# Peptides against a protein of PDB entry 2FGR: the designs that were tried, part 242

Target 1, 331 residues: chain A of PDB entry 2FGR
Amino acid sequence: SSVTLFGIVDTNVAYVNKDAAGDSRYGLGTSGASTSRLGLRGTEDLGGGLKAGFWLEGEIFGDDGNASGFNFKRRSTVSLSGNFGEVRLGRDLVPTSQKLTSYDLFSATGIGPFMGFRNWAAGQGADDNGIRANNLISYYTPNFGGFNAGFGYAFDEKQTIGTADSVGRYIGGYVAYDNGPLSASLGLAQQKTAVGGLATDRDEITLGASYNFGVAKLSGLLQQTKFKRDIGGDIKTNSYMLGASAPVGGVGEVKLQYALYDQKAIDSKAHQITLGYVHNLSKRTALYGNLAFLKNKDASTLGLQAKGVYAGGVQAGESQTGVQVGIRHAF

## One batch from the design tools (peptide; made by RFdiffusion4, then SolubleMPNN)

Design b2_p25_4_s1 (from b2_p25_4, 11 letters changed)
Fold by OpenDDE base, seed 1:
Structure b2_p25_4_s1 (fold): chain B 331 residues (1-331), chain A 25 residues (1-25)
Amino acid sequence: as target 1 above (331 residues)
Amino acid sequence: SAEEARQAALDAALLEALKAAQAAL
């Protein structure tokens, strides 16, 4: 068997001009260009084209040295792989998020990412952002002439919240076409949860596409999330993203991404625009800067996710500006 | 609903597959 230790330490200085009180926040934050992580992974050849695998990965918080502890909540899987694809058992990214977040030019972290994969309804489930699940079985096909798919099911294990049963049950999957410069995917998911102690279905549909023109990459997402509640009506959000990235001088990358979050339950929109730059000092070390602007309209209270500094909301209708400047190191 | 019935059928099928796997071990 092979075992590989791997990780990323990404730490930044971050600033946001407004918190929930209208005050500025600043300090040392984490995970501005990539999520900081420590992991172990390995494979064993079982013969006949069959391989066993394991993957254990936890988040690192370099600002406080993981003062709240360390765990493998990012991924804790055992797998079998071969000509049939890969089966995984254990906590992981759900297939929909694993595929559809790949179109986010900000790597689903820092102040710039697409924030559509969110708990929009104060869902009481631990993973109501639609990103990961406990008790997950997932299957990923090989790539067949560009076509690929992934499917997942997570057991609820009779978890209850209030009168809601089946909490944490997930079913979902994607179909995709990945060929050369083109990637396109459609994802569908349903998760059982609770809102206000009442059974709620989190339905998600996401379309993603990207094209690499060599000189630049374009990427887009279209998402609808619905929290279907028995009482109080559906909480629906339509999220849109368009981004571009381009290499700069052979050692840099510039990124620009826009997102719109149309929060139907409060008839309120939020607009996010982020400019990012990454400067590669080596294959493993980079400097980066992010500048994000978030404009809330009407009753919208969304905040930029300056992890380790401020990740809360703002006052309704307020705009927030955020900056991150940091170092990313991979090992 | 039809969706609830589909989910119940999936749960039952998964449970039977797990039972079969346990019996084979």
Scores: peptide ipSAE 0.006, ipTM 0.351, DockQ to the pose 0.017
Fold by OpenDDE base, seed 5:
Structure b2_p25_4_s1 (fold): chain B 331 residues (1-331), chain A 25 residues (1-25)
Amino acid sequence: as target 1 above (331 residues)
Amino acid sequence: SAEEARQAALDAALLEALKAAQAAL
């Protein structure tokens, strides 16, 4: 058996020009280019092409030293893998988010990422952003001529919130084609949650694609999220993303990404544009900078996710500018 | 309104793209 300790410490200076009061926020933030983490993982060869694995990973908050504690909420899995693929048991990224967030050029991290994987409806479930689940069983196929898939089911374990009795149940999966420069995927998920103490289904459909031209990469996402409520009607959001990245000087990467969030329940749009640069000082250490602009229209109150500084909303119809400059170190 | 029409067009285009992707898989 092998056990590997691994991690990332990513800390930045961040600024946003508006919070919920209209005031600027600035300070030391975390996870601007990659989510800061500490983990343990290992494998055991069981013979016959079968392997056991474990993975324990928690988030690190380098700005406060994990003042709220440490946990393995990023991933806590045991697995079996082989020629059949991989089965995982435990908290992890749900298959849909694991695959479809790979098209986000900002890796679902910092002020630049695609924010479509969100709790759009004040869902009362812990994972109503559709990113992770507790009590998850997942299966991932091998890649067969480019084709691959992943499926997952999470048990609700009779978790109740108000009158909702199946909170945290997830069912979902993706199908994908990954061959050379091309990647394309379709993901479908349903999660049971509660809104206002009432049973609610979070339905998600996501299409992602990317193409690597060598000199540049293009990436896109199309997503619909619906919180289906028995009372008050559906809360629907259509999210769109288009991004480009290019290597710079053999040691850098520039990224540009646009996203549109069409929040149907409030008839309001938000536009996000982010410019990012990563400079690799080594294989493990990078400097980075992100510049993001978020324009809310009408009743939209979305905020940039400057983790450790400010990740809340803004006033309705307000625009927010964010900057992050930081160091990422992997070990 | 023109905005409602544009919004409806975007919704339709998204739905069609998702349906097309689903049918291709």
Scores: peptide ipSAE 0.005, ipTM 0.361, DockQ to the pose 0.010
Fold by OpenDDE base, seed 4:
Structure b2_p25_4_s1 (fold): chain B 331 residues (1-331), chain A 25 residues (1-25)
Amino acid sequence: as target 1 above (331 residues)
Amino acid sequence: SAEEARQAALDAALLEALKAAQAAL
C-alpha cells in the first residue's frame, strides 16, 4: 500500500476594475493558475491486476489560512481499478466536467477560465454549475487505441427544495478520442435541481477538442446548457471557447483564450479574452500573470472569478478588466 | 428555423444518451 500527501498553494495579487457597484477591487487572492489544495491519496495492490484506491482532497485558501474551515469537497473517493478501468465511489468531479474542463487552457480557475460550467439559472442546488456531485458513482474506461469514456450517476437521496424532490441527481458521461497530439470529446449530462422552488432539469452538451502542434497547442469548447422548467420557459446558454498556448524559452508558457457566452433567456452576450503567462522557476514552483477582459452586452452581468478578491457580477452591459500576478507551489 | 432544428437535434441526442446511460446502470 502507499499513502501520498500532496498539495498546491497558489496565491496572487489581484485587481478588477469593476464590481457590482462599479468600484474597483484589489487584494490578495487564491488559485489564479491552479486551485490551491491539500490532499491524501493512496493505492493498494490486491493482486490479479486489481487495485484499491482512496483520494481525499480539499481546497486551500492561502489568503486567510482557511478561516472558513477545511473539508474534502474537492474529492472524497474510494476506488477499484484494473484492466476494466476504474470505478469510484464518493464526491468527485462529474465525468463530464473532469474530461471537458481539460480543454480549458486556464485549468478551470482564476480570471481566465472557460465559465460555461455555471449555474446560469439561479438553480438552488449546491452543484448546479455541473462540476461536482455528492453521492457519485463514476466509471472510467481504459484507453483503447485512443478511445475512452466515462460515466457517472449521483443519487439525490430524496433531497428536496420547494416542490422538487430529486435535487442533486446526476446522470452523465463522455466519449473521447485521445491519441498523440489529438484529443476530442463529447459530454452529455443531466442534473435535477430547483429554480424558484420548482423542479428543473439542467441539461448539458459539451464538445471539446485540442491539438498539440509542438510549437503551439489549440483548444476549443462548444457547450449548451439548458435549465428546463415546466413554468417560465427554458434558460439556455450557448458557450464557445477557442484558446492557444505556446512554450516560451523552455521554462515558460503563454496562453490566449477567447470565450463567448450567448445567454438566450436574456438575449445577451458576454465576451471574454484572457492573456496568461506562466514562468517555471522549478518543477514545483511557478510565477504567473493573467490579464482578462470581460465585455457584457445588454442585460449580461458576468464577472471574472478573482477568488479571494472579487468573484461577483457587474452591472448590466458593463465591461470588467482583471489582473492576477502570483506564485504557485506544488508539494 | 435552423436554430430550432439544431436545438431539437441536440435535445434528441441528449435524451438518447441519457436513456443509454440509464439502461447501462
Scores: peptide ipSAE 0.000, ipTM 0.334, DockQ to the pose 0.012
Fold by OpenDDE base, seed 3:
Structure b2_p25_4_s1 (fold): chain B 331 residues (1-331), chain A 25 residues (1-25)
Amino acid sequence: as target 1 above (331 residues)
Amino acid sequence: SAEEARQAALDAALLEALKAAQAAL
């Protein structure tokens, strides 16, 4: 058997020019290039190509030393793997988010990520962003000539909110083709939740693709999220992303990503543009800088996620600029 | 509803698969 301790400490100085009051916020933030984490993982060879595994991972907040405590809410799984693929039991990324966030060039963190995986409807469930689930069983196929898939089911365990009785139930999966420079995937998911104490289905469809040209990588996402409410009609968001990355000088990477969030329930759009640079000082240590611009239209109130400084919304129709400069260290 | 029936069928199938897996271990 093997046990590996691993982690990332990512801390930055961050600035946003507007909060919900229209004031600037600045300070020390976390997780600007990668989510800061501490984890343990290991495997046991059981013979015959069968392996047992465990994975325990929690978020680190380097700005306050984890003042709210530490937990394994990022991942807490036991698994069996072999020629059949991998089965996982426990809290993890749901299969749809695990696959489809891989097309986000900002790694679903900091001020630059694709924000489509979001609670768009004031859903009352703990994981209404569609990223993770409790009580999750997941299966991942091997890669067969490029073709692969993942499927997941999370038990609600009779969790109730108001009149909703199946809160936290998830079913979802993806199909993908990953071969050489090409990756493409289609994901489908449904999660049971509540909005205003009433049962609500969070339906999600996501298409992702990327191609690595060697000199540059292109990546794209198309997503529709619907919160299907019994009363008041659907809360629908169409999200689009296009990004490019390129190596610079053998030790750097530049990233540019655009996203559009078309929030149908409020007939309002938000536009996000992010420029990022990573400079590798070593295999484990990098400096980085991110510059993001978020333009809200009409009733849109989206804010950039400057974790540890300000991650709230802005006033309706306001634009926000964010900057992060930081150090990432992996161990 | 048809959706509730589908969900109940999925829950039942998953439970049977879990029972079968437990019996095989």
Scores: peptide ipSAE 0.006, ipTM 0.340, DockQ to the pose 0.017

Design b2_p25_4_s3 (from b2_p25_4, 18 letters changed)
Fold by OpenDDE base, seed 2:
Structure b2_p25_4_s3 (fold): chain B 331 residues (1-331), chain A 25 residues (1-25)
Amino acid sequence: as target 1 above (331 residues)
Amino acid sequence: DEEEERQKKLNEELLKKLKELQAAL
């Protein structure tokens, strides 16, 4: 048996030029290049090719020292693994987000990530962004000649909000092909939630692909999220992402990513462009900088996610510029 | 040779499915 303590402390100085009042926000933020975390993990060999595992991981907020407390809400799983793959029990990334966020060149964190995995409809469920679930059972296949898949089901445990009686139920999965320079995946998910106290289905379809040309990597995402409401019609968002990354001088990486969020329910688009640079001082320590521009059109109110500084929306039709400069350290 | 050709065919089929899905979104 082995137990490993691991973590990342990622802290930055961040600035956004507009908040919901039109004012600038600046300060010390967290998780600009990687999500700051503390975790414990281990495995036990049970013999016969079977292994038990555990994983406990929580988010660290270096700016305030976890003033709101510490928990294992990032992941709290026990698992069995072997030649059949891996079964996980406990809160984790849902299979769809675990696979499809891997195409985000900004690692689903900071001001630059793909923001498609979002609560687009003021859903009242705890995980209406489609990223994680409580009460989750997951299964991941081995990789067979490039082909792999993951499936998950989360129990609602009769959680009610208003008249909705199945809040937090998730079913979803992906199929993928990962071989050499190519990765491609299709994910499907449905989550039960509530909007305005009424039962709502959050349906999600996501397509991702990447290709590593050696000198550069290209990555893309196509996603539709649909909150199906009995009253008021569907809230549909089509999200698109295209990104490129390249190594710089053997010690750095540059990233450029564009995303479009077509918010059909309000007939409004948002455009996000992010330039990022990571400079590796060592295998464990890096400096980074992110520059993001978010243009909202019409009724769109999206804001950049400068965690620890400002992660709220802006006024309708307003543009926001964000900057993060920080240090990432892994241990 | 045969494995590379098989891999190429699989990549082409995946790319086709990806394009079909893109057209449906």
Scores: peptide ipSAE 0.000, ipTM 0.235, DockQ to the pose 0.012; fails the geometry check
Fold by OpenDDE base, seed 1:
Structure b2_p25_4_s3 (fold): chain B 331 residues (1-331), chain A 25 residues (1-25)
Amino acid sequence: as target 1 above (331 residues)
Amino acid sequence: DEEEERQKKLNEELLKKLKELQAAL
């Protein structure tokens, strides 16, 4: 049996030119290139190709020293793995988000990432962004000539909000082809939640693909989220992403990513474009910079996620510019 | 080798801190 301590401390100076009042915000932020984390993991060989595993991981907020506390809400799993794949028990990324966020060139954090995995409808469930679930059982297949899949189910445990029952139930999975330079995946998920105290299904479909040309990588996402309400009609968002990354001088990486969020319920679009650069000082330490522009149209109020500085919305139809410059250290 | 040795050192420090915490409880 082995236990590994691991983590990332990622802290930045961040600026956004507009908040909800139209004022600028700046300060020390976290998780601009990678989510800051502390974790423990280990495996035990049980013989016969069977292994037990555990994984405990929490987010670190380096700007305030975790003033709101520390927990293992990022992942808290026990697992069995072998030739059959891996079964996990406990809070984790749901299989759909685990696979489909891998196409995000900004690692699902900071001001540059694909923001499609969101609570688009003021859902009252804690995980209505479709990223993680409590009470989760997950299964991941081995890779069979490129083909792989993951499936998950989260128990609702009779959680209720208003008149909504089964809150927090998740069912979902993906199928993928991962072979050499090519990756492609289709994910489907449904979560039960509440909106305005009424039962709502959060349906999600996501298609992702990437290709590594050696000199550059292209990546794309197509997503539809639909909060299906029993009363009041559906809240639908179509999200699109296209990104490119390339190595620079053997020590750097440049990234460019565009996303479009077509928010059907308010007939409003938002456009996000982000330029990022990572400079590796070592295998474990990097400097980075992100420059993001978010253009809201009509009733759209989306904000860039400058965690630790400002992650709220802006006024309807307002544009926001964000900058992050920081240090990432992995251990 | 260097990364493995670094990881061992971090694990030892964690174990030390966990023991200190356990002794304080």
Scores: peptide ipSAE 0.000, ipTM 0.323, DockQ to the pose 0.141
Fold by OpenDDE base, seed 5:
Structure b2_p25_4_s3 (fold): chain B 331 residues (1-331), chain A 25 residues (1-25)
Amino acid sequence: as target 1 above (331 residues)
Amino acid sequence: DEEEERQKKLNEELLKKLKELQAAL
């Protein structure tokens, strides 16, 4: 058996020009290029091509030293793997987010990422962003000539919120083709939640694709998220992303990503554009900078996720500019 | 996150290529 301690400490100076009051926020933030984490993982060879695994991973908040505590909410899995693929038990990324966030050139982290995996409806469930689930069973296939898939089910365990039952139940999966420079995936998920104490289904469909030209990578996402409420009508968001990345000077990477969030329930759009640069000082240490612009239209109140500084919304129709400059260290 | 691990792997591959490029210089 092997046990590996691993982690990332990513800390930045961040600025956003507007908060919900229209005031600027600045300070030391976390997780601008990668989510800061501490983890333990290991594997045991059981023979016959079967392996047991464990993975325990929690988020680190380097700005405050984890003042709110430490947990393994990023991942807490036991697994069996082999030629059949991998079965995981425990809290993890749901299969849909695990695969479809892979097309986000900002790694679902910092001020630049695709924000489609979001709680669009003030859902009261713990994971209404569609990223992770408690009580999750997941299965991932091997890659068969490029084709692969993942499936997951999370038990609700009779969790209730208001009159809503089955809260936290997830069912979802993806199919993908990953071969050489090409990746393409389709993900479908449903999560049971509550909005205003009423039963709500969070339905998600996501299409992702990327192509690595060697000198540059192009990536895209198309997503529809729908919170189906029994009362009050559906809250639907169509999210679109297009991004490009390229290596720079043999030590860096530049990234440019655009996203559009068409929030149908409020007839309002938000446009996000982010320029990022990562400079690798070593295999383990990088400097980075992100510059993001978020333009809300009409009733849209979206904010950039400057974690540790400001991750809230802005006033309706307001634009927000964000900057992060930081150090990422992996161990 | 797996994407962060993928970005880590991509960064590791990139950095491997970059080290190979640096070693070729």
Scores: peptide ipSAE 0.033, ipTM 0.421, DockQ to the pose 0.026; fails the geometry check
Fold by OpenDDE base, seed 4:
Parts: sequence; C-alpha cells; structure tokens
Structure b2_p25_4_s3 (fold): chain B 331 residues (1-331), chain A 25 residues (1-25)
Amino acid sequence: as target 1 above (331 residues)
Amino acid sequence: DEEEERQKKLNEELLKKLKELQAAL
C-alpha cells in the first residue's frame, strides 16, 4: 500500500470594485487559480486486477490559517477499482460536476470560472449548487474506445427542511466521448431540496465539449438548471460558456472565457468575461493574474467569487470588475 | 535541460521587470 500526501496553497491579492453597498473590496484571498487543498490518498493492490483506494481532501484557507477549521468536505471516499471501472463510497464531486466542470478553463475557482453550477433559487440544501453530495455512491466506467460514463446516487437519510423530505437526495450521471484532442459529454442530474421550506427538485442538464488544437484549446458549456417548485413556479437558468486557452512561450498560459447566465425567473441576464494568465516558475510554482468583468442586467445581482475578499452579490443591474494576482504552489 | 534554462531566463526577466516597476512606484 502507498499513502501520498498532496496539496496546493493558492493565495492572492484580490480587488472588486463593488460590493452590495457599491463599495470596493480588497485584501488577501485564496484559490484564484486552483482551489487550495490538503489531501491524503492511497491504493492497495488486492490482486486479480482489483484495487482498494482512499481519498481524503479538504480546503485550505491561507489568508486566515483555516480559522473555521479543517475537514475533508472536498472528498472523503473509499473505492474499489479494476477492469470494471471504479466504485466510490463517500462525499465527493457528483459525477455530473466532476465531468462537466472539466470544460471550465478556470478550473471552477477564482473570479473567472463558469458559475452555472449554482444555487439559483435560494435552495436550503447544503449542496444546492450541484457540485458535491454527502452519502454518495458513484460508479465510473473505464474508457471504451473513447466512450465513458459516470453515475451517482446520494442518500437523503430522511433529511427534512420545513415540510420538504428527502433533502439532499441526488441521482445523476453523464455519458462522454474522450478521444485524443476531442472531449464531449452530456450530464443529467436531479437533487431534492427545499425553497421556503417547501419541497423542490433541482433538475440539471449540461452539455460540454472541448477540442485541443495543440496551439490552443477551445471549450464550451450549455446548461439548464431548473428548481421545480410546487408553488410559485419554476426557477430556471440557462447558462452558456465559451472559452479559449493557449500556451505562451512554453512557460505560460493565457485564458479567455465568456459566460452568459439567463435567469428566466427574473427575466434577467448576466454576462461574465475573464482574462487569465498563468506563469509557471517551476513544475510546482506559478504566478497568476485574473481580470474579470461581470455585467448584470435588470434584476440580476450576481457577484464574482473573490474567495477570502468578497463573494457576495451586487445591486440589481450593477456591473462588477475583479482582479486577482497570486501565487500557486503544489506539493 | 533547455526548458529549465528558458524558464530561468524568463524568471530573471520577470524579476527585473518587477524591480523596475517597484522603482517606478
């Protein structure tokens, strides 16, 4: 058996020009290029092509030294793997987010990522962003000539909020084709939650694709998220993303990503555009900079996620500009 | 390693630019 300690410490200076009061925020933030983490993982060969595995991973907050504590909420799994694929037991990325966030050129972190995996409806469940689940069983197929799939089910364990039962139950999966420079996938998920103490289903459909041209990569996402409420009508958001990245001088990477969030329940759109640059000082250390612009229209109040500085909303119809400059170190 | 030498040179240029920026501020 082997045990590997691994991690990332990513800390930045961040600025946003507007908060909910219209004031600027600035300071030391975290996870601008990669989510800061500490983890342990290992595998055991059981013979006959069967392996056991474990993975324990928590988030690191370098700005406050994890003042709120440390936990393994990023991933806490035990697994069996072999020619049949992999079965995982424990908290993890749900299969849909694990696959479909791979098309986000900003790695689902900082001020530049695709924000479609969100709690759009003030859902009262802990994981109403559709990213992770507690009590999760997941299965991932091998890659068969490019074709692969993942499926997951999370137990609700009779969690209740108000009159809503089955809160936190997840069912979902994806099918994908990954062959050479091409990746494409379709994900479907349903999660049970509550809104205003009433039972609500969070339905999600996501299409993703990318192509690596060698000199550049193109990536795209199409998503619909729908919170189905018995009373008050559905809260639907259509999210779109298109991004490009290119290597620079063998040691850098430039990224440009656009996203549109069409929030149907409030008939309001938000536009996000982000320019990012990563400069590799070594295989393990990088400098980075992100510049993001978020334009809210009408009743939209979305804010950029400058973790550790400001991740709240803005006033309706207001635009926000964000900057992050930081260091990422992997070990 | 030619890649390590390129990276070292680029790091030196970046450090130089940072020092120039700090002196201009």
Scores: peptide ipSAE 0.000, ipTM 0.250, DockQ to the pose 0.016

